# Peptides against a protein of PDB entry 5CWW: the designs that were tried, part 39

Target 1, 194 residues: chain A of PDB entry 5CWW
Amino acid sequence: VPKLQGPFDFDLNPEDEQDDEVELKDIYVIGEKPRVADLMRGEEEELEMMKEDQHNGLSLNIICLLSTSGQVKICLDIDGVEAQWLPPRSKNKRLFAPPPEPPSLLTFQTFDTLKPAEVTPDGWPMFSEDATSPYSFYVTHPAGITYISLTPWVFRLESELQSDSEAGTEFRIDLLAKGQGSERDRIFTQTRTQ

## One batch from the design tools (peptide; aimed at target 1 D112)

Design b2_p26_5_s1 (made by RFdiffusion4, then SolubleMPNN; from b2_p26_5, 10 letters changed)
Fold by OpenDDE base, seed 3:
Structure b2_p26_5_s1 (fold): chain B 194 residues (1-194), chain A 26 residues (1-26)
Amino acid sequence: as target 1 above (194 residues)
Amino acid sequence: MEKVPDLEKLAKKLTELAKKRQEERR
């Protein structure tokens, strides 16, 4: 049985956001693409099928959080949260190892998908997958649909994580962090039928 | 409102990760 992982600690939340104030409605996870070096320890045959997919992904899990107000928070798993399985119910109460410290998620970006006038107490925003790209998705709400793409920064970040050269890495990452480069476009707005 | 994280700490953490991975490949 997969173990539910969490709670997650959020690193680099804005100082004025108490995590307790944001009512979450949905979570969207973009799984990491395995690093080429980690796959080279496996069977060569699985490696060829994955090569095309590896050049087009981030070697970090991305956790997207959606609030009742239509706020999206994009978080990065820097520490690499692996899928944990519940230990088999063997009756040996191994001594309480302190619960592992909850993994910290790094907040990369936070933005709104709804205007203040579109936010309703009964609003139920949800994520929807884009079948054409693993790094693009939609936020669906009764007021409208917003397209989101992480592609403007994901491939740039991966290029820095895979680079053999340290030259300029700090500068390019500083520009990437400051750029807040996720694409956001409202593709549909529900007309209030009078 | 776009609530911006601490961008300096964000850039630092990502740079530390990039450097760590560069060292692991040498």
Scores: peptide ipSAE 0.547, ipTM 0.899, DockQ to the pose 0.704
OpenDDE base, seeds 1, 2, 4, 5: peptide ipSAE 0.544, 0.545, 0.546, 0.546; ipTM 0.898, 0.897, 0.900, 0.899; seeds 1, 5 fail the geometry check

Design b2_p26_5_s2 (made by RFdiffusion4, then SolubleMPNN; from b2_p26_5, 12 letters changed)
Fold by OpenDDE base, seed 1:
Structure b2_p26_5_s2 (fold): chain B 194 residues (1-194), chain A 26 residues (1-26)
Amino acid sequence: as target 1 above (194 residues)
Amino acid sequence: MEKVPDLKELAKKLAELAKRRQEERK
């Protein structure tokens, strides 16, 4: 039986007392890509062909949160939350090790998909996947559809996480964090019929 | 208002992660 995971702590959540009041409507999870080193433990020969595939994703889980107001929050699982299974019902009550510290999610980016005038109290924004990319998705709301892509930073971040050199890593990560972050494009807007 | 995380602390935590990953590969 899977162990229920959570609640998650949010690291670097802006201390706006208002965030606790943000009603979440949807969650979208992008699972981590396996590390090359973890794949290679078995067969030496497939090493060369997988080199091109080595950069095909982020070795971190990404958790996207969507509020009623159309706010998207992009969070990273820095600690690597593994799927936990309930221990087999072996009769030995192992003394409950203190519950591991709750996993922390790092808030990478927060942005709005709706204009203030498009926010409605009955609005129900939802995520939907992009079949063409695991790092792209849509936010659908009655007011319109927004395309979101994480590709501008995901591959750059992964390159830093896979780098064997410490030289310049901190600088490049600082630039990445200060960058534009995710791509956001409103692909459809519902015209108010007058 | 776009609630911008503490970008300095974000960068620091990501850099620490990168360092940990590098150490795990050595």
Scores: peptide ipSAE 0.506, ipTM 0.888, DockQ to the pose 0.706
OpenDDE base, seeds 2, 3, 4, 5: peptide ipSAE 0.507, 0.506, 0.506, 0.507; ipTM 0.887, 0.889, 0.888, 0.889; seeds 2, 5 fail the geometry check

Design b2_p26_5_s3 (made by RFdiffusion4, then SolubleMPNN; from b2_p26_5, 9 letters changed)
Fold by OpenDDE base, seed 4:
Structure b2_p26_5_s3 (fold): chain B 194 residues (1-194), chain A 26 residues (1-26)
Amino acid sequence: as target 1 above (194 residues)
Amino acid sequence: MEKVPDLELLAKKLAELAKKRKEERK
């Protein structure tokens, strides 16, 4: 019986618990694309089409978190959502096994989409998809709309994950992590008509 | 203050993942 994976307890790093309770308002999930290696077990023709799609998506799930303040956290599911099967009803094992620790999300990047002066108690930032790219999205708030694209670093990260070369991988990943390569563009700002 | 993610941990975890993925392809 497939275990209903309940709401992912985002183990927000307990270190994030101590900072001002960032009230999460919305979640945007970008599902992983199949790994090329896993597809290689299938027909060669599908592989060529996927190679040409230079926009080979990341072979990791991306979880974007949006706070009431317009803060975006980009998280990576590096462990993969393993299909948790309900343990077989073995009679005697203590029902109170602590729930398996939810997969730890790795925070890749955190940034604000709103200026402090734009944050309002009644403000409701929301994610919306970009129909043109699976790795781009919008944050909509009454104060404005921000375009976000993960494409610059997603491509580079996937290249490292798919590379057979070990040479320089750690260095390039370090640069990638430090580069904070998400694109952000405020495409609309609501002018407060005083 | 934007809590800057632990970039060292991030890099380490991604590097470990990259290594794991390479090993799985061998």
Scores: peptide ipSAE 0.525, ipTM 0.891, DockQ to the pose 0.564
OpenDDE base, seeds 1, 2, 3, 5: peptide ipSAE 0.523, 0.523, 0.524, 0.522; ipTM 0.891, 0.890, 0.892, 0.891

Design b2_p26_5_s4 (made by RFdiffusion4, then SolubleMPNN; from b2_p26_5, 13 letters changed)
Fold by OpenDDE base, seed 4:
Structure b2_p26_5_s4 (fold): chain B 194 residues (1-194), chain A 26 residues (1-26)
Amino acid sequence: as target 1 above (194 residues)
Amino acid sequence: MEKVPDLKELAKKLTELAKRRQEERK
């Protein structure tokens, strides 16, 4: 039986985000692309197809969280959350192994898709896929639709994760972290008919 | 408004990941 995973801890949440105040409405998961090294055990043809896919993917799961207020949180699964199965009911309940530390997600970026005046108590923002890119998606709310693309930093991050050169990695990652380069574009705004 | 995480710690964690991945390929 699959084990229900969660709650997840969020590392590097901004101090001003009391996690308790953010009502999550939706979750969007972008699955990791397989690592070339893990694929070298396969047929050469699969390796070539996957190399092309790797140039356009991240070897990390991305977890996007959407709040009622239209806040998007982009989280990275650095530890690799694996599917957990419920341990077989061994009757020996005795050793309360400390609950495994909940998996932590690394908060990469947090931003709003709504203006404060657009936030409504009955608003229900939702994610939707962009069929043209696995690293792009939409946030739909009654007030409007926002396009989001992670591609600018995903490519750079993967390049660092695949780099054989240790030289300058720390510097380039520092620049990447400071850049916070997700694309955000409001493609539609609902005009309040007065 | 964009809420910025602790960029220093973020960079550290990502750098540690990159180094681990480099070591796994050696």
Scores: peptide ipSAE 0.540, ipTM 0.898, DockQ to the pose 0.806
OpenDDE base, seeds 1, 2, 3, 5: peptide ipSAE 0.538, 0.539, 0.538, 0.540; ipTM 0.896, 0.895, 0.898, 0.898; seed 5 fails the geometry check

Design b2_p26_6_s2 (made by RFdiffusion4, then SolubleMPNN; its pose is not in this set)
Fold by OpenDDE base, seed 2:
Structure b2_p26_6_s2 (fold): chain B 194 residues (1-194), chain A 26 residues (1-26)
Amino acid sequence: as target 1 above (194 residues)
Amino acid sequence: EEEARKAREEAERQRRIEELEKRRSL
């Protein structure tokens, strides 16, 4: 049985200038790229075809959060939170293990998909996948549909995480962190038929 | 007020760099 994980702590959550508790409506998880080297321990020939695909993902899980207001928060799983299973019913309630420190998610970027005038109290924005890219998705709201792509920064970040050279890494990561690099495009707007 | 905001944004930026660098070293 899968273990319920959470709560997660959010590191570097910008104080939303509005003390309004951001009501979350949806979550979208982009799983880390599979470690092909660990999976392919038996098949050398498939390794070459997958090398082209090996450059095609981040070695971190990405957690996208969506609020009622259409705010998207992009979080990175720096700690590498793995799927946990409920321990077999060991009768020994070791009641005294301090609760493990809650896993932290690094808030990478926060942005809006709706204009203030499009926000409704009963809004139900939802994520949907893009079949063409694991790092692209849509936010669907009654007011419209917004395309989002993480591709402008994901592959660059992965290149830094996999780089053996420490030289200039801090500077390049700084450029990524400063760059609000996610692409956003409103592909559809619902016209109010009066 | 503006200087305090800039100092906070810079501290957050530096902490993001540090957390990503920690992940690279693992």
Scores: peptide ipSAE 0.278, ipTM 0.780, DockQ to the pose 0.020
OpenDDE base, seeds 1, 3, 4, 5: peptide ipSAE 0.256, 0.270, 0.264, 0.264; ipTM 0.771, 0.775, 0.772, 0.773; seed 5 fails the geometry check

Design b2_p26_7 (made by RFdiffusion4)
Pose (drawn by RFdiffusion4):
Structure b2_p26_7 (pose): chain A 174 residues (1-35, 56-194), chain P 26 residues (1-26)
Amino acid sequence: VPKLQGPFDFDLNPEDEQDDEVELKDIYVIGEKPRNGLSLNIICLLSTSGQVKICLDIDGVEAQWLPPRSKNKRLFAPPPEPPSLLTFQTFDTLKPAEVTPDGWPMFSEDATSPYSFYVTHPAGITYISLTPWVFRLESELQSDSEAGTEFRIDLLAKGQGSERDRIFTQTRTQ
Amino acid sequence: SQREKTLTALKEALEKHKESRVEKLS
């Protein structure tokens, strides 16, 4: 039985989130690829409101177990800092009028690319893609350049990143 | 390492662009 890791602290998490934004209904994880795509796990979170949050596993989740009984507790040991994810982007997929209080939006994988996926909700369906943004970040991680890292990363963070488009809307039908 | 520097730079850049990374629909 491995150690339960969490609750993960969302670094740069949006402040003043509403109840239907904090409440989660689905989770979709795009695993890191071997060193084609991003060498990081991408943790996608779907709220009741239809809000989607794209998080990056900067620290890297790895194998962990609780300590053996052989280990003696040390008083001057530092408290274990909680695990962390980096909140890259957060965006709505529903208008306020489309949000149902007990709605169950769902993630679905795209057959052609793991970096594209769908959100399904009684209000409609939405296509989402993280490309090419995830490729641009990976190229910077593999960059052969001596300098310019901070400069290039600033442009990438400024980049709009993921793209989202509604493909279907259900009208006056719950 | 270079990778660590890139990821730190990303975190810092995102902090500068934090508000633009949250999108709401009307």

Design b2_p26_7_s1 (made by RFdiffusion4, then SolubleMPNN; from b2_p26_7, 12 letters changed)
Fold by OpenDDE base, seed 5:
Structure b2_p26_7_s1 (fold): chain B 194 residues (1-194), chain A 26 residues (1-26)
Amino acid sequence: as target 1 above (194 residues)
Amino acid sequence: SKRDRVLEALKKALEKYREERVTRLE
């Protein structure tokens, strides 16, 4: 599992959020689906079976960040974690490779899963996967469980990334960015029996 | 690349709608 080891530069964080103010509790990574072009280099026969399942994935890593307050930040790895092959230890020329620039994460969406009154110091929100969809997950907290789905925008974004046509791309991307984005549904609320 | 252009367009669009991309619960 490539550990996202580096400091992430978050592009397009909410203006009111200082990076230092958000204490992260959990990270959920949705790995990129292989690009159809990369799959076509494999044997022809396996290509037919993979077509149906792969058309529904994003060719970008998605990094979901969960704060102590139950805020979820959906980020896209736009630089792509290309396996930085360790530069071959060629001995002599100390070419100071510039420090690898930290991967830039593009903040796609930020949303709360907890109301301020539900946030407790001892209540830790956590991600959990949805076994039925790679682009859906849950945020679990003692106050409740929130279902999240990225499906409303993932397909549209991938369609633009794979499209050979530039016609209307800016318009469709504008609509994608303007849209509601991820589905968020509180499926369970713990009733505080007083 | 075309991919880069899409991502740049996305970045610009997300910047334009930055405030609308934040949903808070009260």
Scores: peptide ipSAE 0.646, ipTM 0.959, DockQ to the pose 0.833; fails the geometry check
OpenDDE base, seeds 1, 2, 3, 4: peptide ipSAE 0.644, 0.644, 0.645, 0.644; ipTM 0.959, 0.959, 0.958, 0.958; seeds 1, 2, 3, 4 fail the geometry check

Design b2_p26_7_s2 (made by RFdiffusion4, then SolubleMPNN; from b2_p26_7, 9 letters changed)
Fold by OpenDDE base, seed 5:
Structure b2_p26_7_s2 (fold): chain B 194 residues (1-194), chain A 26 residues (1-26)
Amino acid sequence: as target 1 above (194 residues)
Amino acid sequence: SKRDKVLEALKKALEKYRESRVTKLE
């Protein structure tokens, strides 16, 4: 029986945002790219084809959350929620194993896609994929369409995750966290015909 | 693991810059 994914604990939520106040409307998941180490276990031929594509992926799942207000939260699955098959019911499992701790999501970035004046009670923001990039997507709303790209930081983070040396990692990670993070661009705004 | 160290560093850095990681539209 597949284990139900969730609940997720969110680490580093915005201080002013209680999880209970944010009504989520949509979720967009960007699956992790295979780790080089995992690929090395495969056939040599598969390794060569994947090498070129590996440079652009993150070895962590990314979970994007979209609220009714058009707020996007970019989260990283740092625990690696592998599809844990329920371990076979061994008869002697002590009845009182504490429930496994829920996987933690690390909040990488939170940003608005709608201005306060654009938020409507009937507004339904939704994610849509960008067929040209696995790390880019759109948020569509009646008020407008926002393009989002995670590419500015994904490559840098993956480089640190795959690095052989810890030298300078803390500094580069600090710069990554300090930076603007995801690209956000309003590509379309619905003009209210007055 | 090295990976764990990177993730811990990331967590620490994101905590440090928590306020700047929230961008609102006016």
Scores: peptide ipSAE 0.631, ipTM 0.956, DockQ to the pose 0.846; fails the geometry check
OpenDDE base, seeds 1, 2, 3, 4: peptide ipSAE 0.630, 0.630, 0.630, 0.629; ipTM 0.956, 0.956, 0.956, 0.955; seeds 1, 2, 3, 4 fail the geometry check

Design b2_p26_7_s3 (made by RFdiffusion4, then SolubleMPNN; from b2_p26_7, 10 letters changed)
Fold by OpenDDE base, seed 1:
Structure b2_p26_7_s3 (fold): chain B 194 residues (1-194), chain A 26 residues (1-26)
Amino acid sequence: as target 1 above (194 residues)
Amino acid sequence: SKRDRVLEALKKALEKYRESRVTKLE
């Protein structure tokens, strides 16, 4: 049984967000891709395939949270929470190692997908995947559909994580954090038939 | 590790731009 990894501590939450005040409706997880260095230990044939797949995914798990109001929070698993399998129920009461510190999630970006007038008590926003990209998805709501893509920053962040050079890293990371981040586009709006 | 340094730099940068990393719809 996979160990339920939680509760998560959220770093850099918006100042006004008390975690207890945001009702979450859905979660979307984008699993980490293997690091190039980890793949280099494999067969030469895998190396050629990786050269063609130019966009190696992010070597961090991404956790997207969706609130009842249509707010999306993009979080990064910076601790690299390895899937800890529950130790086999060996009856030997190993001294309870102090519970591992809850994994910390770094809030990368927060954005709305619904206007205030579109938020309804009975409206349930939901995530749906984009079959064409692992780093793109949709938020669906009765009021409309929003396309989201993480591709504008994922590649840049991964390049820094895989870089052998520290030269300019802080500058490029600063630009990444300063930028708009994820693409957000309302692709459909339900016209209220008057 | 180098990775840890990148992540620390990211954390610091995101903290610096925390307000701009929240986008509301009107």
Scores: peptide ipSAE 0.630, ipTM 0.956, DockQ to the pose 0.835; fails the geometry check
OpenDDE base, seeds 2, 3, 4, 5: peptide ipSAE 0.629, 0.628, 0.629, 0.630; ipTM 0.956, 0.956, 0.955, 0.956; seeds 2, 3, 4, 5 fail the geometry check

Design b2_p26_7_s4 (made by RFdiffusion4, then SolubleMPNN; from b2_p26_7, 11 letters changed)
Fold by OpenDDE base, seed 1:
Structure b2_p26_7_s4 (fold): chain B 194 residues (1-194), chain A 26 residues (1-26)
Amino acid sequence: as target 1 above (194 residues)
Amino acid sequence: SKRDRVLQALKEALEKHREERITRLE
């Protein structure tokens, strides 16, 4: 039975408390795709069909955080949920397994979806999925709808994670970090009928 | 592991470019 590791205790390190009390309103999680190497231990025939689908995903969990102001933080779970298989119900509750250290989240990108003038105290931005892509989603707010896509960087990052060669990796990662990152497009704006 | 080295490089690069990774709307 996969341990659904319960709610990610986002140990929001209180040191990030120095940024103004960002009231979080919503969380959107994109689950990791299995690594090709981990699937190679299974039946060969299922491997070929899965190879095409696996090359299109990130082998890291992505956690998106949305504030009341419409700010989005894209975070990566770099520690990975080691699929700790629940040890078989062998009787000895090793009571003293140290609680798994909370996953370390790495902030990949932060961006606004609302202009300051669009932020309202009663406005509640929310995530919604894009049924056409696991790495695309929307932020909906009464003021408008913003389309977000992680596809511009997800494939490149996964390519580095799966590469057998370390040649040029540091350079390509540096370019990835310098890049614009996620696509952000306001697809709808509520015209205030003045 | 190689994966760990990539992730470490990513962490360092993101820290180096932290300000560039924040996009604001005006």
Scores: peptide ipSAE 0.634, ipTM 0.957, DockQ to the pose 0.658
OpenDDE base, seeds 2, 3, 4, 5: peptide ipSAE 0.631, 0.637, 0.633, 0.634; ipTM 0.957, 0.957, 0.957, 0.957; seeds 2, 3, 4, 5 fail the geometry check

Design b2_p26_8 (made by RFdiffusion4)
Pose (drawn by RFdiffusion4):
Structure b2_p26_8 (pose): chain A 174 residues (1-35, 56-194), chain P 26 residues (1-26)
Amino acid sequence: VPKLQGPFDFDLNPEDEQDDEVELKDIYVIGEKPRNGLSLNIICLLSTSGQVKICLDIDGVEAQWLPPRSKNKRLFAPPPEPPSLLTFQTFDTLKPAEVTPDGWPMFSEDATSPYSFYVTHPAGITYISLTPWVFRLESELQSDSEAGTEFRIDLLAKGQGSERDRIFTQTRTQ
Amino acid sequence: KTKWQEKQEFKLEQIYNAFEDSVHAP
């Protein structure tokens, strides 16, 4: 039995989130690829409101177990800092009028790319993609350049990143 | 499955287990 890791702290999490934004209904994880795609786990979170949050596993989740009984507790040991994810982007997929209080939006994987996926909800269906943004970040991580890292990263963070388009809308039908 | 694939699936399972109570909260 491995150690339960969490609750993960969301670094740069949006402040003043509403109840239907904090409440989660689905999770979709794009695992890191071996060193084609991003060498980081991407944790995608779907709220009741249809809000989608894209988080990056900067620290890297790895194998962990609780300590053996052989280990003696030390008083001057520092408190274990909670695990962390980096909130890269947060965006709505539903208008306020489309949000149902007890809605169960769902993730679905795209057959052609793990970096594209769908959100389904009684209000409609939405296509989402993290490409090419995830490729640009991986190229910078593999960069052969001596300098310019902070400069290039600033442009990538200013990039709009993921793209999202509604493909279907259900009208006056719950 | 390769050693790398088994290791990655283990990491994914840990992420899902961390969020299981949050996703399935009544």

Design b2_p26_8_s1 (made by RFdiffusion4, then SolubleMPNN; from b2_p26_8, 19 letters changed)
Fold by OpenDDE base, seed 5:
Structure b2_p26_8_s1 (fold): chain B 194 residues (1-194), chain A 26 residues (1-26)
Amino acid sequence: as target 1 above (194 residues)
Amino acid sequence: MSEYEKERERRIEMILRSFADAVNRP
């Protein structure tokens, strides 16, 4: 399990700058799809089974943050990619390497899973995995359960990352950023038995 | 790292930067 060790720097949307005061309750990490190069170190038989699953994943880590109020932030680990591409710093053990800069997380989307009236001091939301998809999960709260799927945009982003065509990239990226984000569906609501 | 790999890396970085800018654009 990749343990994202904080601190994280968050690139928040200017509209979400007020959200820095949000108390986090839970974190859900979706690891990047395995690199083909890392898979080639495995036995040939495992390579065939993993190829089908690899085509449907994102080459970036996704960090989902859940607040006490049921707010979800979907963040992308961009620095994790950049660090792989930096030329290996020459082995000069400078004894005083500055502390590694915290990874920068890009906030892609912020949304609520609870209505304001459903937020309670004793009610804590939690993430739970969807066994059917690595890019889908649930937010469980005493007031209800919300299904979340990242599939509407993950595939499109990955397609751009893997595309050799620069034609229309800016347009597709703009459409991806401003278009339909994550799917959200309240699958269960606790009826207050009066 | 091949020249092709470096160019691919640069391209990915540019895409991600463009995406970040688009997401953060008001």
Scores: peptide ipSAE 0.423, ipTM 0.884, DockQ to the pose 0.039
OpenDDE base, seeds 1, 2, 3, 4: peptide ipSAE 0.413, 0.417, 0.419, 0.414; ipTM 0.881, 0.882, 0.882, 0.880; seed 2 fails the geometry check

Design b2_p26_8_s2 (made by RFdiffusion4, then SolubleMPNN; from b2_p26_8, 21 letters changed)
Fold by OpenDDE base, seed 2:
Structure b2_p26_8_s2 (fold): chain B 194 residues (1-194), chain A 26 residues (1-26)
Amino acid sequence: as target 1 above (194 residues)
Amino acid sequence: MSAEEIRRQQRIEMILESFREAVNKP
């Protein structure tokens, strides 16, 4: 069980520093795809299952945040990758090392799932999983249900991380960062009976 | 860690840093 060692510091963009007032309602965590090297210590059966699940998992943890207003933030744990590779610092120096700065989450994307008129003080948006994909989920609210898929950009980012070619990487990364990465579809809207 | 694993790690770190910079670019 990957122990999410909170607290996470959100590296909120300076424009998002005004979002210090965003009341969080729910959190959805998508664990990183296990590395094949870590599986070499596991049973052969887990290796076979992961070869079949050649499904497009990301080698990074994803943290999705949901506000009371139905705003979703998609955050990436980039620093978690660095921590895995640092040789375990010798036990004796831990006493005087400043506490490791909590991993800063990169806010990749922010978007609303509700219209302003759908936001209610008593509205409780919640995440729910999609049983068919770890990178797809729903935001449920009394006003409606929104499907969200991270698959389009997750696949592209993972492809860059696994690529042996440096050619065009900077350009593709810039496109990933600027693009509308996540798919959003309102699959249900509650009709207010007038 | 093999020299290849170290190189792969360094590449991943560079990609992720470039991604951070690109996301944070106004």
Scores: peptide ipSAE 0.526, ipTM 0.919, DockQ to the pose 0.039
OpenDDE base, seeds 1, 3, 4, 5: peptide ipSAE 0.529, 0.524, 0.528, 0.534; ipTM 0.920, 0.918, 0.919, 0.921; seeds 1, 4, 5 fail the geometry check

Design b2_p26_8_s3 (made by RFdiffusion4, then SolubleMPNN; from b2_p26_8, 20 letters changed)
Fold by OpenDDE base, seed 5:
Structure b2_p26_8_s3 (fold): chain B 194 residues (1-194), chain A 26 residues (1-26)
Amino acid sequence: as target 1 above (194 residues)
Amino acid sequence: MSAEEKRREARIQQILASFAAAVNKP
C-alpha cells in the first residue's frame, strides 16, 4: 500500500478553483506500475506473470479524492517520477536538506457521482475497489453505486510516456486531455419506496 | 544514469508538462 502522506498541493483547473470548499471524505490511491528493474528482484515466475502486466498500468501514481457531495477528483502525481531517478543525494547533506516540497498533484478530471437531490448531510460516499482491475473502482452511497473506470485514458497516457516517437505526441496528448476521460456508470440506484 | 536514460527522463517530463498544459487549457 503506497502510504502517500500529505499534504499535497493541487494544480486545480481555474474552473475547479471555486471548488476549494469541497469537504473530502475518502481517498483511493492507485500506485504506479512497478518498474522492470524493481521486478528483477522477485522470483523468475513472478517476472513472467508481471511481463504481461507491464502493459497494463500507468507509471504515475493516481490519487482519487471523494467529497461528501459525491464529487470525484482524479489527480496524477507528476512529480513522483522525478524523485525516483534523482541519484541518492550523498548521506551527508540530509541534515541540512530542506524538507522535500509536497508533491504537486495534477487534477485531470472532476465529476459528480450523485445528483444534487441525492446529496444528504448524513450521506457518506466511499470508495471500494474492483477486485478485477486496479484502475476500476466503485463509489458507494446510500442513494446508489457508481462504477468508475480509468482504463479509457490511463493506457493511452502510458503509451505516450513509453513512446520513442515524438511525431503526433502533441495532438494525441491534446485528445487525451479533452476526451471524456474516465468511464462512469450508475450500476445501482436506491429507489425511495414512498 | 546513462545518457540514454537521461534523454528518456527529459522526454517523459516534456510529455507530462504538455499534458498538464493541455488539461489546464480552457
Scores: peptide ipSAE 0.536, ipTM 0.919, DockQ to the pose 0.037
OpenDDE base, seeds 1, 2, 3, 4: peptide ipSAE 0.534, 0.535, 0.535, 0.536; ipTM 0.919, 0.919, 0.919, 0.919; seed 4 fails the geometry check

